# Ledger of designs, part 92: peptides against a protein of PDB entry 2N1D

Target 1, 169 residues: chain A of PDB entry 2N1D
Amino acid sequence: EVKVKIPEELKPWLVDDWDLITRQKQLFYLPAKKNVDSILEDYANYKKSRGNTDNKEYAVNEVVAGIKEYFNVMLGTQLLYKFERPQYAEILADHPDAPMSQVYGAPHLLRLFVRIGAMLAYTPLDEKSLALLLNYLHDFLKYLAKNSATLFSASDYEVAPPEYHRKAV

## One batch from the design tools (peptide; made by RFdiffusion4, then SolubleMPNN)

Design b1_p20_4_s4 (from b1_p20_4, 9 letters changed)
Fold by OpenDDE base, seed 5:
Structure b1_p20_4_s4 (fold): chain B 169 residues (1-169), chain A 20 residues (1-20)
Amino acid sequence: as target 1 above (169 residues)
Amino acid sequence: MDENEAALERLFEEIRQELE
């Protein structure tokens, strides 16, 4: 199994995220004020502003595209807690043609990196390509950590109404 | 922190099992 290292600064947030949803019965406000697409775009622009060559820019764009695709594939099946399932169903009904990267935000994106390693283990990449990809993934995670104060906040969650609790059985 | 990471990994594994 390929292991993607989560920055130590972000690990406590994953626990807080879990607590907000599963114990406090709150939901992340959707659609996200800053969705995954926007976060990835900001990252790409950040990398461009750092004086990258055309080749590096291409590589960053490919990584961003890959992260987006993995997120859209894995969100509904691997990144949601049981309590979030009714909300997800409502999102699918309200936004049938929108990728989930346009709906969900930073907390769910961070969850991806807890699971993406297992998926990469089955990806047909040579050792050098895998190492390069891992470097970019870690670089992106460092970016998330750097911007964690603006990306991760309990104020982005809200208490689910009683009607929702009855659905989340 | 390592223990928390392991716990989170187990948690997400459970999520996967529940959604499959």
Scores: peptide ipSAE 0.060, ipTM 0.683, DockQ to the pose 0.069
Fold by OpenDDE base, seed 3:
Structure b1_p20_4_s4 (fold): chain B 169 residues (1-169), chain A 20 residues (1-20)
Amino acid sequence: as target 1 above (169 residues)
Amino acid sequence: MDENEAALERLFEEIRQELE
């Protein structure tokens, strides 16, 4: 198993996210005001502003692309709680060709890093490449933690209406 | 999905316990 360490600053949010959805029966507002694509773009720009070389810039872009791909692949099958399934179905019906990275936001992106380790364990990466990838993933998570005040808020959730509860049964 | 959800919930519960 490949272990991806979640920053301590973000662990409370994972719990809050879980509680908001599963216990309080709330839903993250979709489409996200700041979607995964935007977050990744901001990260890439942030890294570029730090004076990276061309090679490092290329690496950042590849990491961003990889995170986006993993998110889009895993969102529907691995990153949703049962209560969120009807919402996801509605999104698919309304936007069948839209990548989920354009719909969902920071909370679901953070969930990815809870599960991505298992996926990475089965990727055909050599040790050096995997270590490099992990470094970038941890760097990205640090970025999320640094910007957590703007990326994670309970105000981005809302109580699901009664009609939704019927669908979620 | 159900298995993944259960895994996430277990993890989050563990994290919650650590924070208390």
Scores: peptide ipSAE 0.064, ipTM 0.714, DockQ to the pose 0.691
Fold by OpenDDE base, seed 4:
Structure b1_p20_4_s4 (fold): chain B 169 residues (1-169), chain A 20 residues (1-20)
Amino acid sequence: as target 1 above (169 residues)
Amino acid sequence: MDENEAALERLFEEIRQELE
């Protein structure tokens, strides 16, 4: 398998996210105040501000586009806990054509990197291209870690109402 | 979907155990 290393700074958040939803029965507030599209845009702009060349900027844009695509494909099938399924169903019903990268935020985006490695193992990329992609993914994760104080907060979650619990069982 | 969700939960549980 392809290993995507999660920064140590973000591992505690993955635990907190898991706990908030599965044990505390909370839901991430949707639509996200800062959605995946916005986070990726901020990252791209951040990389640009660091003085990257045109080639590097292009590469970043391609990586951002790739992350967005993978997120939109995987969110509904691989990145949700069972308790979140009714919420997702409601989002799909209300916004059937909206990409999930415009609805969900940082916590779910981080979950992608826990699961993306298995999918990358079957991606038709040569060794050098895969290594380059992994470097960018790790760079992006490092960016998330650097901005974790603003991107990850328990205040972005809310207690699910009683009627939701009935649907989630 | 169910299997993927279970796998996700297991991975996060493993991370939790690592941090303890």
Scores: peptide ipSAE 0.060, ipTM 0.706, DockQ to the pose 0.831
Fold by OpenDDE base, seed 2:
Structure b1_p20_4_s4 (fold): chain B 169 residues (1-169), chain A 20 residues (1-20)
Amino acid sequence: as target 1 above (169 residues)
Amino acid sequence: MDENEAALERLFEEIRQELE
């Protein structure tokens, strides 16, 4: 099994996110004010601004592309709580061709890293390539932690209306 | 979906327990 370690700074947020959705019956506001695509773009630009070589820049772009792809594949099947399913269905109905990385934001992106390890276990990567990938994933998670004050906020959630409760539970 | 959701919730519950 491939283990992706979540920074300690972000673990409390995962708990808060879980609580907001499952216990407080709130929903993350969609479409996200800052979507996954934007977050990944900011990360890539951040890495480029630090004087990376052409090869390193290429690697960052590939990692960003990979994270985006995994997110878009896994969001609907692995990253949602039961309470969020009606919201997701509405998004699919209204925007059938939109990648979820353009709709969802930081909280759901963070959930990806809780589950991505299991998916990477089935990826045919050699030891060196896997180690490099994990390093980039951890680097990205550190970036999220550094910017957590602007990326993760309970104010991005809202209480679901009564009509939503009827179809969610 | 149900199995994946349950797994996700279990993982988050474990994280919560670790923080308490």
Scores: peptide ipSAE 0.061, ipTM 0.706, DockQ to the pose 0.819

Design b1_p20_5_s1 (from b1_p20_5, 8 letters changed)
Fold by OpenDDE base, seed 2:
Structure b1_p20_5_s1 (fold): chain B 169 residues (1-169), chain A 20 residues (1-20)
Amino acid sequence: as target 1 above (169 residues)
Amino acid sequence: SAEWEEELAEILEALGSAAE
């Protein structure tokens, strides 16, 4: 098992996100005003602006690409609460060929990091590569924590309408 | 913390199955 530690600043948000969806029956507004692609791009640019070497830039780009790939693969099957399923179905119907990283935003991206550890445990990576990847994942999480005020807000959620409740199982 | 581990477990369970 590979454990990805969540920053203390983001733990309360994961709980609030969970509560908003599962207990308060709210939905994250889609398409996200700031989608996963944009967040990852901002991170990459942030790292670039820090004066990193060419090798570091390459590594960051690879990490960003990897996070995006994992997110797009895992969103539909592992990163949604039951109440969000009808919304996801509607998104798929309207955007069948669109990567979910272009639709969903920070809250769902953060959910990836509670799941990704288990996935990485079965990924064929050597010890050095895995350690490097984990360092970048933690670095990215720290970036999310630093920008949490702009990335995570309950105002991005809305109470699901009665019609949606009828669709939700 | 123990409290966080419990909350994380609930989140993981809810993501993998039916939500309350």
Scores: peptide ipSAE 0.517, ipTM 0.884, DockQ to the pose 0.445
Fold by OpenDDE base, seed 3:
Structure b1_p20_5_s1 (fold): chain B 169 residues (1-169), chain A 20 residues (1-20)
Amino acid sequence: as target 1 above (169 residues)
Amino acid sequence: SAEWEEELAEILEALGSAAE
């Protein structure tokens, strides 16, 4: 099993996110004011600005690209609560050609990291490459934790309208 | 912690599908 450790600062948010959606029947406002693409771009730029003697720019870019790819592949099938399914269907109808990384934001991106470990277990990576990838994933999570005050807010959620409740599971 | 593991389990269970 590939274990991806969630920073302590982000654990409460995952619970709050879960509660907002599943118990309070709220929805994250879409399209996100700050989508996954922008978050990843900010991270890449952050790493670039803090560059050390080791030229890791290529590696960072590859990691960013990988996270984006994983997110776009997994969002629809693995990163949504049942209550969010009608919203997702609407997004697909309205934005059929848009990658979900351009629509969804930080909360859903964070959900990726509770699932990605299992996916990586089936990825044909050697031990060294996997360890390196995990290091970058953890580094990115630390970045999210550092910026959690701006990235995660309950105010980005809204109470679903009554008509939505009738559609939702 | 045990509490977090329980909460994580609930989150994972509540998500749309199990990880492939």
Scores: peptide ipSAE 0.517, ipTM 0.877, DockQ to the pose 0.518
Fold by OpenDDE base, seed 1:
Structure b1_p20_5_s1 (fold): chain B 169 residues (1-169), chain A 20 residues (1-20)
Amino acid sequence: as target 1 above (169 residues)
Amino acid sequence: SAEWEEELAEILEALGSAAE
């Protein structure tokens, strides 16, 4: 399995996110005020502002596109807790063709990185390409950690209403 | 750390249960 290291600053958030949903029975407010698409766009712009060459800019765009694709593919099957299923079903019913990267936000995006390693292990990439990809993934995670105060907040969650609990059980 | 590995295992297990 390919190991993707989570920054120390983000480990507590993953635990808090898990606790908010599974134990406190809260839901992340959807659609996200800052969705995955916007987060990735901000990262790409941040990298470009650092004076990267054309080749590096191209690489960043490809990495962003890849992260978005993986997120959209994996969200519904691998990045949700059981309690979030009714909410996801409602989103699909209302917006069946909308990419989930336009609906969900930073917490669910972060969950991707605890799962993506296993997926990359079976992706046909040569060692050099895999190393480069991992470097960019770690760089992106560092970006999330640096901006964690604005990206991750418990105030973006809310207690699920009684009607939701009836659907979830 | 060992503590983080335990928490990560719990998270992964909980996410996995939703896909079943």
Scores: peptide ipSAE 0.528, ipTM 0.887, DockQ to the pose 0.685
Fold by OpenDDE base, seed 5:
Structure b1_p20_5_s1 (fold): chain B 169 residues (1-169), chain A 20 residues (1-20)
Amino acid sequence: as target 1 above (169 residues)
Amino acid sequence: SAEWEEELAEILEALGSAAE
């Protein structure tokens, strides 16, 4: 298994996110005020502003594209709790052709990184490429941790209405 | 951390159950 270490600063958030939805029966407000696309764009711009070489800029763009792709592929099948399924169905009905990276935000993006390690274990990457990718993934996670105060907030969640509970098993 | 590993297991299990 490929290990993707979650920063200590973000571990409590994953637990809080899990608790808000599964125990407190709240939902993340959708569409996100700051979606995954925007977060990734900010990260890329942040990296570029730090005086990286052209080659490093290219690598950042590729990593951003990869994260976006993985998120869009995995969101519906691997990154949602059972309670969120009716909300996801509504999103699909309202935005059938929109990538989920334009709808969901930081909490769901962070969930990707608890699953991505297992997915990477089955990718045909050589050791050098995998190591480089992992370095960038950890770098991105550090970025999320650094900006956690603005990216992760319980105020972005809302108590699900009674009618939602009826359709949520 | 053993405590974190336990929490992570719960999260992964909950996410997995939703995919079924």
Scores: peptide ipSAE 0.529, ipTM 0.890, DockQ to the pose 0.694

Design b1_p20_5_s2 (from b1_p20_5, 11 letters changed)
Fold by OpenDDE base, seed 2:
Structure b1_p20_5_s2 (fold): chain B 169 residues (1-169), chain A 20 residues (1-20)
Amino acid sequence: as target 1 above (169 residues)
Amino acid sequence: DEAWEKELAEILAALGSASE
């Protein structure tokens, strides 16, 4: 089993995100003002500015690419609440070929990290590679925590209109 | 943190329900 620990600063946000969607029947505004691609790019640039070696820069790029890939694969099936289904369906209809990392933002990206551990447990990675990957994933989560004030806000959510409630189960 | 583990369990249970 692979367990990815969520920073203490981000745990309350995951709960608030869950509450906003499932209990308060709100939706995250899409397309995101700052999408997953942009967040990952900012992280990569942040790491680059810290004076990393060429090898470390390469590793960061690979991690960013991996996070993006996992997000795009898992968003529709693993990272949405039931209430978000009609919204996702509309996004797919309007943007059938667009990667979801260009549509969704920080809250959904954070949800990935409550699921990714289980997925990594079945990846063909040796112990050394897995440990290195986990270190970068935790490093990225620390980056999200550091920038949580700008990345996570209830103001990015809006009350779903009555018409949406009729579509939602 | 037992309280967090409980919340996490609820989140994990609710996630992915859109694909049902």
Scores: peptide ipSAE 0.550, ipTM 0.896, DockQ to the pose 0.782
Fold by OpenDDE base, seed 4:
Structure b1_p20_5_s2 (fold): chain B 169 residues (1-169), chain A 20 residues (1-20)
Amino acid sequence: as target 1 above (169 residues)
Amino acid sequence: DEAWEKELAEILAALGSASE
């Protein structure tokens, strides 16, 4: 099975995110102050500024596009905790036809990478392509880890109101 | 990291349509 390794710096955050939502019954503030689109754009720009070749830049753009697509496809069905379902329903109602990458932020994006490995296991990629993709995914995760102080904060969560709890069964 | 694997398993189990 394809395994995407999570940087050590981000492992505690995944646990904290899980705890904030599932045990503390908090919600990530939406729409995100910094959405997935913005994070991916910053990453792409960061890579471009690092003196990459044209081919590498092209590859980065493709990876960014891929991550965005995977996120938008998987968010609603695979990247939410049960407690977040009512919030997601509200988002769909308030932002019809908007990609979730424009609404959600870093925590949910990070969740993608705990699931994406399993998805890639069933994707018909040759060994070289898969290795290259994994390298970029790990590179992106390293970027998230490097910027974790600004991307991940418990202050971006808030206690759900009582009326929300009634919706969340 | 066995501790992490346990946490990851809990996260994965809770994501999606699964109950918390």
Scores: peptide ipSAE 0.554, ipTM 0.893, DockQ to the pose 0.548
Fold by OpenDDE base, seed 1:
Structure b1_p20_5_s2 (fold): chain B 169 residues (1-169), chain A 20 residues (1-20)
Amino acid sequence: as target 1 above (169 residues)
Amino acid sequence: DEAWEKELAEILAALGSASE
């Protein structure tokens, strides 16, 4: 199994996110104020500002594109708690062709990285390519950790209304 | 970190239940 290490700063957030949804019965407000597309764009721009060469810039763009694709593929089947299913169904009904990276935000993006390791284990990548990819994934996670104060907030969640509870059973 | 591994296992289990 390919192991993706989560920064220490983000581990508590994953636990809080889990608690907010599964125990406190709250929902992340959708559409996100800052969606996954925006977060990835900011990361790419951040890397460009650090003086990367053209080759490194290309690599960052490919990594961003890959993260976005994995997120969009995995969100509906692997990155939601049971309590979030009715909300997801409503999003699909209203926007059936919209990529989920334009709807969801940082908390769900972070959930990807607890699952992506297992997926990468079955991806046909050579040893060098896998190592490089892992380095970029860890670099991105460090970026999320550095900006965690602006990306992760319990105020982005709200108590689900009674109507939601009735259809969530 | 054994405490984290336990929490992570619970998170993964809870996420898995949504796809069933």
Scores: peptide ipSAE 0.557, ipTM 0.894, DockQ to the pose 0.695
Fold by OpenDDE base, seed 3:
Structure b1_p20_5_s2 (fold): chain B 169 residues (1-169), chain A 20 residues (1-20)
Amino acid sequence: as target 1 above (169 residues)
Amino acid sequence: DEAWEKELAEILAALGSASE
């Protein structure tokens, strides 16, 4: 089992995110004001600004690419609550060729990290490579935690209209 | 820790219901 530890700062947000959608019947505003692509880009730039070596820069880029890929693959099948399905269907209809990393934002990206561990368990990585990847994933999560005030906000959610409720139940 | 594990389990379970 591969376990990805969630920073303490982000645990309450995952709960709030869960509550907002599943219990409060709210939806994250889409397209996100700050999408996953931009978050990952900011992270990459942040890492580069720290004076990393070329090899480290390459590794960061690969990690960013990997996170993006995982997100885009897993969003529709593993990172949504049932209540969000109609919204997702609408997004697919309106943006059929857009990767979900360009549509969704930080909350959904954070959800990836509660699931990614299980996925990595099936990835053919050697021990060293896996450890390195995990280190970067944790580093990225720390970055999210550091910027949580700007990345995670309940104001990015809205109460779903009555017509949506009829679709989602 | 234990409280978080319970919350996490609930979140994971809820995410799993999306495909139903």
Scores: peptide ipSAE 0.552, ipTM 0.894, DockQ to the pose 0.681

Design b1_p20_5_s3 (from b1_p20_5, 7 letters changed)
Fold by OpenDDE base, seed 3:
Structure b1_p20_5_s3 (fold): chain B 169 residues (1-169), chain A 20 residues (1-20)
Amino acid sequence: as target 1 above (169 residues)
Amino acid sequence: SEEWERELEEILEALGSAAE
């Protein structure tokens, strides 16, 4: 089993995010003010500024690309609560060709990391490659935790209107 | 912690029931 550990600072946010959507019936404002693409870009630039070697920079870019790919593949099927489905349908209708990494933001990106472990378990990666990937994933999560004050805020959510409640559970 | 594991499980279950 591949398990990705969530930093302690981000665990409360996952719970708050869950509560905001499922219990308080709020929606994350879309398109995100800071989308997944920009978050990943900031991370890559952060790693480069820390004096990584060329090989390490390449590895960071590969990890960023991988996270983006996984997010875009998994968002619609694995990273949404039922209440968010009508919103997602509207996004698809309005932006059919846009990758979801350009629409969604930090909260949904964080949700990826509660699911990605199971997906990695079915990838044909050798032990060393998997360990390296996990190290970078944890490093990225630490980056998210370090910047959590700017990336995660309940003010990025809004109460869904009554007409939305009629089409959502 | 065990509390976190329960909360995580609830999140995962909620995400798992999202398909429509």
Scores: peptide ipSAE 0.546, ipTM 0.895, DockQ to the pose 0.675
Fold by OpenDDE base, seed 1:
Formats: structure tokens, C-alpha cells, sequence
Structure b1_p20_5_s3 (fold): chain B 169 residues (1-169), chain A 20 residues (1-20)
């Protein structure tokens, strides 16, 4: 089993995000004002600014690329609540060729990390490589926690309109 | 914590996955 530990600072947000969507019937505003691509770019630049060697920079870029790929693969099938399905359908219709990392933002990216552990358990990585990857994933989560005040806000959600409620389950 | 594990389970179930 591969377990990705969520920082204590981000646990309440996951609960609030869940509550906003499933109980309060709100939707995260799309396209995100700060999308996943931008968040990952900021992280990469942050790591590079700390004086990493060429090898470390390469590793960061690979981790960023991996997170982006996992997000884009998993968003539609693994990271959405039922209430968000009509919104996702509209996004696909309006942006059929756009990766979801350019549309969605921090809350959905954070949801990835409650699921990614199970996916990593099936990856053909040796123990050392997996440990290294997990270290970077935890490092990224720490970055999200450090910047949580700017990345996560209930004001980025809005009450779904009546017409949305009619087409939602 | 045990409380977090329960909350995480609810989130995972709501996302359509089996409880961990």
C-alpha cells in the first residue's frame, strides 16, 4: 500500500470543499482564475529559486509533468462529485481539446492526492524510485499548505443556478 | 486521527471509490 499523507493544514479544506459541493450545492468557478498548470509552474519556479542543481531541477520538472499527467487522466473519472458532472460536461463541450489542468484549479488538484496513492501502488516503480517520488509529492503538498491562504478560498465557489439544479441529479 | 480517517472515507465514497 502506498499512502500519501495530507498536511494537517489542508485536511480541513478537503472537508470544506466536500461540503461546499455535496451539501451546499455550490460549484467551483470555471475556468479557474489560477489553474493547475499555473500552480505547478509556480512550484517549479519556487524549487529552482532555492539553488537546486541541474539534476534536482530535472527531477522537479519530471515530478511536475507527472502530477499534471495524473491530474488530466484522473479528473473526469476520479476527482469529481456527482453534483459536478453537468459542469464537467459543459466544460468538455466548450473546451474539447483543452487539458483539464488548464481549466480546473487548486481544490481539484488537492483531491488528486487523496486518490493518487492507490494509483501509485500499481506503477512499475522500484522501491527507491517510489520513495523519491513520494518525497517530492509530500514536498509539493507542503508547498500547497504554505500557500493555502491564496490557493483555497470558499469565494471561488458559487451557488449553482436553478437551471443547473434541474439537470443535476 | 480517527476522525480524519472517517472524513477521508466519506470523501472517497462521495468521489465514487471504495473506502480505504
Amino acid sequence: as target 1 above (169 residues)
Amino acid sequence: SEEWERELEEILEALGSAAE
Scores: peptide ipSAE 0.536, ipTM 0.871, DockQ to the pose 0.352
Fold by OpenDDE base, seed 2:
Structure b1_p20_5_s3 (fold): chain B 169 residues (1-169), chain A 20 residues (1-20)
Amino acid sequence: as target 1 above (169 residues)
Amino acid sequence: SEEWERELEEILEALGSAAE
């Protein structure tokens, strides 16, 4: 199996995110004040500022592009709790051509990394390429952990109104 | 830890998937 290790600092957030949505019946405010595109851009710029070579910069850009693509493909089918489905439907209706990386933010991006490992296990990558990819994914997760105070906040969630509850299964 | 593994499994189940 391909295992993506979640930093210890981010494990509590995944639990809190799960609790906020599934137990407390709250919703993450959309569109996100800081969307996935912005987070990935900040990461890329962060890596560039640390003196990476042109080749390393290219590799970072490829990783960012890959994360973005996986997120956009997986969000609707694999990264949402049942309670969030009506909200997602509303987003699709209002923004049919917008990639979800421009709508959703850090919490949903983090959920990607609990699912991506299983998907990568069935991706035809050679051992060296997979190892390199995993290193970058872990590096990105460390970046998220380092900036968790600004990226993850319960204040970005709000209690869903009664009207929403009637729509949600 | 086993505690985290249990929490992760609950998250994955709630998302409609299981951990590999």
Scores: peptide ipSAE 0.533, ipTM 0.871, DockQ to the pose 0.347
Fold by OpenDDE base, seed 5:
Structure b1_p20_5_s3 (fold): chain B 169 residues (1-169), chain A 20 residues (1-20)
Amino acid sequence: as target 1 above (169 residues)
Amino acid sequence: SEEWERELEEILEALGSAAE
């Protein structure tokens, strides 16, 4: 098993996100004002501005690409609550060829990291590669924590309308 | 913490229930 530690700063948000959707029957506004692609781009630029070596810059780009790929693969099947399924269906109907990293935002991206550990357990990575990957994943999570005030807000959610509730039954 | 582990489990279970 591969364990990905969630920063303490982000644990409450995961709970709030879960509560907003499953208990309060709210939906994250889509398309996100700041989508996953943008968040990852900002992270990459942030790392570049820190004066890292060329090799480290390359590694960051690879990690960003990997996170994006995992997100796009897992969003529809692993990262949605039942209440969000009708919304996802609407997104697919309206944007069938769009990667979900261009539609969804920080909350759903954060959900990836509660699942990614189990998925990585099935990847044929050597010990060194896995350790390096985990280091970067944790580094990225720290970045999310540092920027949590701007990335995570309950104001990005809204109460689902009655017609949506009928679709969700 | 144990409390977080319980919350995490609930989240994981809820995400799992969405599988179609």
Scores: peptide ipSAE 0.550, ipTM 0.896, DockQ to the pose 0.676

